# Ledger of designs, part 19: peptides against a protein of PDB entry 5TUV

Target 1, 107 residues: chain A of PDB entry 5TUV
Amino acid sequence: KEVIDRLRYLKAEIEDLELKERELDQQKLWLQQSIKNVMDDSINNRFSYVTHEDICNCFNGDTLLAIQAPSGTQLEVPIPEMGQNGQKKYQINLKSHSGPIHVLLIN
Target 2, 107 residues: chain B of PDB entry 5TUV
Amino acid sequence: AQECQNLEVERQRRLERIKQKQSQLQELILQQIAFKNLVQRNRHAEQQASRPPPPNSVIHLPFIIVNTSKKTVIDCSISNDKFEYLFNFDNTFEIHDDIEVLKRMGM

## One batch from the design tools (peptide; made by RFdiffusion4, then SolubleMPNN)

Design b1_p10_2_s3 (from b1_p10_2, 6 letters changed)
Fold by OpenDDE base, seed 1:
Structure b1_p10_2_s3 (fold): chain B 107 residues (1-107), chain C 107 residues (1-107), chain A 10 residues (1-10)
Amino acid sequence: as target 1 above (107 residues)
Amino acid sequence: as target 2 above (107 residues)
Amino acid sequence: FIYSGDPSYF
């Protein structure tokens, strides 16, 4: 009787958790669409930028490159391997299909 | 008894997934808030200045920030067309997306 | 951006 009651309780709780998980999944989809709508708005898009000062305030005195590219741009960072000259190669490969890539040297 | 144990494991697994999804949802909310705050800041700033910022003084979303030592040699080549870029570094670097930058800015 | 490659960078 005790085991049977525990089983029934656990099954009922799992069912409730399944409903909660589906609710969260739907909320995520809704919010993702909301974010897209906000970012794609023409007025918001006009003001969707950060300044040189903003970047400098976020990072120390290292060399900083800002790379702006269209949504969907492919960013590939290969695992560093030994190059022909005996030095490990560190690379970033960018491929855009919908617009130009712009690079700014911050400092 | 074994069935109870199996269901308890399942219950715990679902609870952990729900917790993870709740955290992911909160991150999305913060991203949207940060973006809205950024837009509001920029609109207000441009209104006060009565003009937009100079083109090369701002970085438009979406973007990434690459930081590396000032001693790092960086080589950038455009291959095939202006949509494909290859960056070569002689040392390690770090990549930060626009979401992280907005967080660091306190947006 | 769509990221690929070394996961240590992302």
Scores: peptide ipSAE 0.498, ipTM 0.908, DockQ to the pose 0.859
Fold by OpenDDE base, seed 4:
Structure b1_p10_2_s3 (fold): chain B 107 residues (1-107), chain C 107 residues (1-107), chain A 10 residues (1-10)
Amino acid sequence: as target 1 above (107 residues)
Amino acid sequence: as target 2 above (107 residues)
Amino acid sequence: FIYSGDPSYF
């Protein structure tokens, strides 16, 4: 009886957890759509920027490049490999499909 | 007993997934809040200045920040339409997305 | 276009 009751309890709880997980999945989808709508709003888009000062306040002591590109731009960072001269090569590949890429030197 | 143990394991797995999804949902909420705060800040700043910032003084979303040593040599190959970029670095670099930057800004 | 050198080139 104890085992049977425990089985029944666990099955019922798992069912409840399944419902909760589906609820969270739904909420995520709604929130993602909400974020997209907010960012795509013309007024919000006009003010969706950071300044050089903002970036400098976040980072210090390095060379900083800001790369602005349209949503969906492909960013590839290959695993560093040895070059022809035996030096490791570090690369960033960018490919945009919907607009130009802009690069700014911050410092 | 074995079936109960199996269900206990499954229950725990589901609880962990739910926990992860709850965390991800909270991050999305924070992203939305951060973005709204950014827009609000910029709107207020421009209202006080009575003009928008110079076009090349700001970085519009979406963007990434690349930081590397000031000693790092950077080579860049750009397509004619500026849709493709290839960056070569002679040393390591870091990439930070706009979401992380907004977090660092305290938005 | 190809640019090379220190970050000041960008």
Scores: peptide ipSAE 0.370, ipTM 0.905, DockQ to the pose 0.043
Fold by OpenDDE base, seed 3:
Structure b1_p10_2_s3 (fold): chain B 107 residues (1-107), chain C 107 residues (1-107), chain A 10 residues (1-10)
Amino acid sequence: as target 1 above (107 residues)
Amino acid sequence: as target 2 above (107 residues)
Amino acid sequence: FIYSGDPSYF
């Protein structure tokens, strides 16, 4: 009797959770499209940049590389492996298909 | 009893997914706000200066920031068309996307 | 960017 009531409660709650999850999925899609539209606007695109000062204010002391590339550029960071010289290799592989990659040294 | 346990597990799984999706949605909202604030800032700055910034003084979105020690040796191989980059580091590094940078900037 | 690889770096 108590178990049966618990089962009914759980089933009803799960159904409500399913509805909530679908609602969140729809909201995400809407917001993603909204962001895309804003960023693709010609005026917004013209002013979508940060300065060297901005970066320096966020980071200090270390070597900083700023890498600008087209949307969709592949950024691969392989799992570090031991190199032939016995040193671990730390790598970044960049591959763009829609435009050149630009690198700036910031520090 | 077993059915009750199964439903409890399912309930918990759905609750966790919903929590994650809510967090992701909030992040997207913040991203859009940050971007709009960035554009507004830059538009105002250029109006005051009556000119755009020098080409090599700004970093256009999308971008990433690679942070590593000053002692880290960095080797870079670039394709002729600048569509492919290979970075080799002799030590660890951190990658920060433009979203995180905008957050640190207070946008 | 489309990220791949070791997630600890991202």
Scores: peptide ipSAE 0.508, ipTM 0.908, DockQ to the pose 0.950
Fold by OpenDDE base, seed 2:
Structure b1_p10_2_s3 (fold): chain B 107 residues (1-107), chain C 107 residues (1-107), chain A 10 residues (1-10)
Amino acid sequence: as target 1 above (107 residues)
Amino acid sequence: as target 2 above (107 residues)
Amino acid sequence: FIYSGDPSYF
């Protein structure tokens, strides 16, 4: 009887958790759409930028490249492998389908 | 008894997944707030300066920041339409997305 | 950006 009661309790709780998870999934979807709408707004888009100073304040001691590209641009970073010259390959592959890619050297 | 144990494991699994989704939702909210703060900052700055920043002095979203040692040699191949980029590094590098940058900026 | 490749870079 105790085991049966425990089973019933657990099953009921799991059912409630399933509902909660679906609620969170829906909230995530709506929030993602909200973010997209905010960023796509013409006025917001006009002012959606950072400066060289902003970047320099966030990073120091290294060479910094800023790469701007349209949403949906493919960014591939292969696992480093040994090249023919005996050097490991460290690569970034970028492919845009909706607009040009722009690169800035920060320092 | 064994069924109880199985359901308890499942319950815990779902609880952890829900916790993760709640955290992800909070991060999305923070991203939206950070973006709005960025826009507000830039609008105010341009109003005070009575002019927009020079085009090549800012980095428009979306973007990534690549940082590597100052000693790293970087080679870049660009397509004619600038839709494809191949970066080769002779050493390791790090990639940071615009979301992380906004966080570091305190937005 | 749509990321792919080594997850350690993202």
Scores: peptide ipSAE 0.485, ipTM 0.906, DockQ to the pose 0.874

Design b1_p10_3_s1 (from b1_p10_3, 7 letters changed)
Fold by OpenDDE base, seed 4:
Structure b1_p10_3_s1 (fold): chain B 107 residues (1-107), chain C 107 residues (1-107), chain A 10 residues (1-10)
Amino acid sequence: as target 1 above (107 residues)
Amino acid sequence: as target 2 above (107 residues)
Amino acid sequence: EVKFTFSILE
């Protein structure tokens, strides 16, 4: 009886957890759409920027590149490999499909 | 007994997934809040200044930040239409998305 | 294609 009761309890709990998980999935989708709507709003878009000072305050003592690219731009960072001179090469490949990419040297 | 053990494992697995999804949802909420705070900050700043910032003084979302040593040599190849970029670094670099930057800004 | 190379010196 104890095993049977535990089995029944576990099955019921798992069912409740399934419902909870589906609820969270739905909430995620709604929130993602909400974020998109907020960011796509013309007024919000006008003010969706950071300054050079903002970036400099986030990072110290480095060379900083800001790369502004349209959503959906492909970013590729290949695994570092040895160059012709035996030096490791580090690369970033960017490819946009919807507009030009803008690069700024911040620091 | 074995069935109960299997269901206990499944229960725990589902609980972990739910925990992860709750965390992801919380991150999305924070992203939305951060963005709204950014917009509010910029709107207020421009109202006080009575003008928008110069176009080249700000970085519009979406963007990424690449930071590397000041000693790093950077070679960049750009397509004519600026849709494609190839960066070569002679040393390591870090990439940070705009979401992380907003977090560091305290938004 | 345009190539650009730069380094930041101390």
Scores: peptide ipSAE 0.203, ipTM 0.889, DockQ to the pose 0.120
Fold by OpenDDE base, seed 2:
Parts: C-alpha cells; sequence; structure tokens
Structure b1_p10_3_s1 (fold): chain B 107 residues (1-107), chain C 107 residues (1-107), chain A 10 residues (1-10)
C-alpha cells in the first residue's frame, strides 16, 4: 500500500510538472515575440546602436572587429585544422541573405 | 519499488528542465530590459547633443564583436555584393554577440 | 564570384 501510494503521488506530480513546462514554453514564445516587436519598432530601431567607446570599454588589449549584419545572417566557425603552411586555420564564414555586411575596425 | 525509483528519476529530470527554462526566461527578460535601456540612453544623448551621431561612429544592432590578439594577422575576403565574408586568422579569436556587449555595458 | 581581399596587421 505504501508503494502504491508513492506511485500515485509521483505520477500526479509528474503530470503537474508537465503542465508547468508547457506553461514555460508558451511564456518563452511570447517573450521572444515581444522582444522582436520591440526591436522592430521604428523608433526603437532608430536608437538601437552602440558607440566605439561602448565597445572599447567592454574589451581591453586586443584587436576588435565589429561586424554588423542583418538578422538571419549565417555564421560559421569551422573546427581549426592544419593549413598547408603548417599553421592552424582559424576562420569565420559569414553569409547574409537580406542585406550587406559591414565591418568596422575598433582598435 | 523499481517503478517508484524510475519515476523519481524522471521527476528530477523534469525539475531540472523546468529550472533551466526558468533561467532562460529570466535571461530573455534581461535582454529586453537591456535593449530598452540602450534606446533610452541614446535618445537622451541625441536630445542633449541636438543631433544624431555620425553614421560611421556607431554600430547598429544586430552585430557581433570579434576579439583577437593585436599580433593576429587577419585576412578578409568579401563578395562583390558584400553579402559574403571569409575571415582568416593566424591565431585564435573570440566572438561576442550584441547581447553580451549590452551586459558588459551595464544596460 | 569576384572577391576583395585585405589584411589587417597590428
Amino acid sequence: as target 1 above (107 residues)
Amino acid sequence: as target 2 above (107 residues)
Amino acid sequence: EVKFTFSILE
């Protein structure tokens, strides 16, 4: 009887957890859409930028490239492999489908 | 007894997933807040200056930052329409998205 | 496809 009661309790709890998980999934979906709506707003879009100073304050001591690309741009970073010249290849591949990519050298 | 043990494992797995989803939801909320704060900052700054920043002085979202050593040699190949970029580095690099940058900015 | 290549040295 004790085992049966425990089984019943666990099954009921799992059912409640399933409902909670579905609720969280819906909340995530709505929040993602909300973020998209906020970013796509014409007024917000006008002011959706950072400055060179902002970037420099976030990073120290290195060369910084800022790559501005439209949403949906494909970003690929292949696993480093040995090149013909005896050094590993470190690569970034970018492919946009909706607009040009812009690159800025920050420092 | 074995069934109870199996359900307890399943319950724990679901609890962990729920915890992860709650964390992800919180991150999305913070992203939205950070973006709104960025917009507010820039609007205020432009109002005070009575002019927008020069076009080449700002980086519009979405963007990524590539961070590498000052000693790193970077080669870039760009398509004619600027829709495709290939970067080659002779050393390691880091990539940071705009969300992380906003976090580092304290937005 | 025509590509432009440049190098950045620091």
Scores: peptide ipSAE 0.199, ipTM 0.887, DockQ to the pose 0.107
Fold by OpenDDE base, seed 3:
Structure b1_p10_3_s1 (fold): chain B 107 residues (1-107), chain C 107 residues (1-107), chain A 10 residues (1-10)
Amino acid sequence: as target 1 above (107 residues)
Amino acid sequence: as target 2 above (107 residues)
Amino acid sequence: EVKFTFSILE
């Protein structure tokens, strides 16, 4: 009897969780579209930038590269492998299909 | 008893997924807010200056920031059309997306 | 100084 009651409770809770999950999925899709619309707006796009000062305030001490690339650019970071000289190689591979990539040395 | 255990596992799985989706949704909300704040800041700044910033002084979204030690040697190979970049580092690096940068900026 | 080298992909 106790087990049966527990089963009923669990089934009902799972059903509620399913509804909640679907609600969250819908909200995500709506928000993603909203963000896209805002970012694609011509006026917003004109002002969608950060300055060198902004970046420097976020990071200090290290070398900073800013890479501006079109949406859809492929970014590959291979697993570090040992080089011919016995040193691990750390790599970033960028491939754009829609426009040029711009790189800036910040500091 | 076995059915009860199976449902408990399913319940926990769904709860974890919901938690993850809730977190992702919150991040999207913050992204949208940050972007809007960025645009507003830049619009105001340009109005005060009565001119746009110099072309090479800003980093337009989308972008990434690569952070590495000042001692890191960086080799960069670029295609003629600037559609392809190959970076080689002799040490580790970190990559930060524009979303994270906006967060650090307090947007 | 930061050592940054450039090359052109062939």
Scores: peptide ipSAE 0.266, ipTM 0.893, DockQ to the pose 0.664
Fold by OpenDDE base, seed 1:
Structure b1_p10_3_s1 (fold): chain B 107 residues (1-107), chain C 107 residues (1-107), chain A 10 residues (1-10)
Amino acid sequence: as target 1 above (107 residues)
Amino acid sequence: as target 2 above (107 residues)
Amino acid sequence: EVKFTFSILE
């Protein structure tokens, strides 16, 4: 009887958790769409930028490159391998399909 | 008894998955809030200045930041239409997305 | 193709 009661309880709880998980999935989808709508708004898009000062305040005194690329741009960072001169190669490959990429040297 | 144990394992698995989804949802909410705060800040700043910022002084979303040592030599090959960029570094680098930057800005 | 080389000095 005790085991049977425990089984019933666990099954009921799992059912409740399934409902909760589906609720969270729907909320995620809704929020993702909301974010897209907000970012795609023409007025918001006009003001969707950071300044040189903003970037400098976020990082130390190293070299900082800001790369502005359209949505959907492919970013590839190959695993570093030994080069011909015995030095490891560190690379970034960017490929856009919808517009030009802009690079700005911050410092 | 074995069935009870199996259900308890499943229950725990679902609880952890729900926790992860809740965390992801909160991150999305914070991203949206950060973006709205950014837009509000910029709109207010431009209103006070009565003009937009210079075009080369701002980085428009979406963007990434590449951080490397000042001693790092960077070679960049750019396609004619600026749709493709190939970066070569002689040392390690870090990449940060715009979401992380907004977080660091306290948006 | 345009090539740029950067060497940032102090």
Scores: peptide ipSAE 0.221, ipTM 0.889, DockQ to the pose 0.120

Design b1_p10_3_s2 (from b1_p10_3, 5 letters changed)
Fold by OpenDDE base, seed 2:
Structure b1_p10_3_s2 (fold): chain B 107 residues (1-107), chain C 107 residues (1-107), chain A 10 residues (1-10)
Amino acid sequence: as target 1 above (107 residues)
Amino acid sequence: as target 2 above (107 residues)
Amino acid sequence: SRTFTFSVLS
């Protein structure tokens, strides 16, 4: 009797959790769309930038490259492999389909 | 009894997923707030300066930051249309997205 | 390999 009651309780709770999870999924979708709308707004887009100073304040001591690319640009970082000269190859591959890529040397 | 245990495990699994999704939603909200703060900052700055910043002095979103040692040799191959980039490094590097930069900026 | 995609904040 107790086991049966426990089973019923657990099943009901799991059903409730399923509903909660679906609600969260919906909220995530709406929030993502909201973010997209905010960023696509012409006024917001005009001011959606950071400065060299901003970047320098976030990082120190090393060479910093800023790579600006349009949404949807693909970035690939292959697993490092040994080159012909015995040195590991460290690479970044960028492929854009909607616009040019711009690179800035910060420091 | 075994069925009860299985359902309890399933319940706990779902609870953890829900917790993760709640955290993800909070993160998205913070990202949106950070972006709005960035826009507000830049609008105010340009109003004070009575002019926009020079085009080559700012990095427009979306972007990434590549961080590597000052001793690292970087080679970059660019396609004619600037839609494809190949970076070669003789040492390790780090990549940071614009979201992380905004966080470090305190937005 | 690791692959990333440039996109809006999301």
Scores: peptide ipSAE 0.143, ipTM 0.885, DockQ to the pose 0.033
Fold by OpenDDE base, seed 3:
Structure b1_p10_3_s2 (fold): chain B 107 residues (1-107), chain C 107 residues (1-107), chain A 10 residues (1-10)
Amino acid sequence: as target 1 above (107 residues)
Amino acid sequence: as target 2 above (107 residues)
Amino acid sequence: SRTFTFSVLS
């Protein structure tokens, strides 16, 4: 009796959760499209930048590289492997398909 | 009894997914707000200066920030068209996306 | 100090 009641309760709750999940999926889709529209606007795109000062204020005095690349640029960070000299190799691989990559040394 | 256990596992799985999706939605909203604030800031700044910033003084979105020690040796290989970059570091580094930077900026 | 070098891919 108690098991049967628990089963009914769980089934009903799962149905409610399914509805909530679908609602969230739709909201995400709408929001993603909204963000794209805002960022692709010509005026917004013109002013979509940060300054050297902005970056310096966000990080301490270490070496800072700013890498600007077109949307869709492939970013690969391989798992560090041992080099020929026994030194681990730390790498960043960038491949753009739609435009040049720009690199700035901030400090 | 076994069916009850299976449904409880499913319920928990769905609850976790819903929680994750709710968090992702909140993050997207904050991203959009941050971007709009950035654009507004830059538009105001350029209006006050009556000119755009120098081309090499700003970093346009999308971008990433690479942070590493000042002692880190960095080698960069680039293609002629600047579509492909290979960075080699002799030590560890951190990568921060533009979203995180905007957060740190207080946007 | 800091070292940052560039090379062109062949």
Scores: peptide ipSAE 0.083, ipTM 0.881, DockQ to the pose 0.699
Fold by OpenDDE base, seed 1:
Structure b1_p10_3_s2 (fold): chain B 107 residues (1-107), chain C 107 residues (1-107), chain A 10 residues (1-10)
Amino acid sequence: as target 1 above (107 residues)
Amino acid sequence: as target 2 above (107 residues)
Amino acid sequence: SRTFTFSVLS
């Protein structure tokens, strides 16, 4: 009796959770499309930038490089390996397929 | 009894997925808000200055920030068309995406 | 002092 009631309760709850999960999936898709639309808007794109001051306010004391690249640009950071001189190699590889990459030294 | 246990495990799995999806959705919302605030700030600033900023003084989205020690030696190799970049560092570095920067800016 | 150098890939 008690077990049967518990089973019914759990099944009903799981069904409600399934509906909730599908709702969240739908909301995510809608929001992702909204973000794309906002960012791709010509006016918004014109003003989609940060300044050197902005970056300096976020970081201090070290060398800061800003790398701007088209969306879809591939970024690879290989696992550091020992070099020929016994020094570890720290690398960043960038490859763009849709436009040039721009690099700025901030400080 | 065993069926109850199986359903309770499934219930817990679904609850965890829902929690994760709710968090991801909230993150997307905040990203969109941050971007809109950035655009509004820049539009207002340019209106007040009656001119756009110098082209090399701003960093357009999307971008990344590379942070490393002032003592770090950086070598950069680029292709003629600037589609491929290879950065070599003699020490460790940190990478921060534009989303994180906007967060740090308080957008 | 910081060292940052560029080279062109062939």
Scores: peptide ipSAE 0.095, ipTM 0.884, DockQ to the pose 0.681; fails the geometry check
Fold by OpenDDE base, seed 5:
Structure b1_p10_3_s2 (fold): chain B 107 residues (1-107), chain C 107 residues (1-107), chain A 10 residues (1-10)
Amino acid sequence: as target 1 above (107 residues)
Amino acid sequence: as target 2 above (107 residues)
Amino acid sequence: SRTFTFSVLS
């Protein structure tokens, strides 16, 4: 009887959790669409940028590359492997399908 | 018994997913707020300056920041259409997305 | 290999 009661309780709780999870999924979807709409707005898009100063204030002492690319651009970072002289290869591969990629050296 | 244990495992799994989704939702909300603050800042700044910033002084979203040592040698190969980039580094690097940058900016 | 995508802030 105790086990049966526990089973009933767990099943009921799981059903409630399923409802909660679906609610969160819908909220996420709505918010994602909202963000897209906000960013795609012509006025917002015009002002959707950061400055060199902004970047420099966020980082210090190193070489900084800013890479701007269209949404959907793919970035691949292969696992470092040994190169010709026994040196590990550190690499970034970028592939855009919607427009050119722009690279800026910040410092 | 065994069924009860299985359901308890499932319950816990769902609870963890819900927790993660709640956290992700909060993050999205903060991202949207940060973006709106960025736009507002830039609009105000341009109003004060009575001109847009120079083209090469800003980085338009979306973007990433690559951070590496000043001693790191960076080689870049680019396709003719500017759609593909290959970066080679002789040392390690860090990648930061625009979301993280906005966070560091305090947006 | 790790992959990232440029996207909206979402």
Scores: peptide ipSAE 0.138, ipTM 0.888, DockQ to the pose 0.033

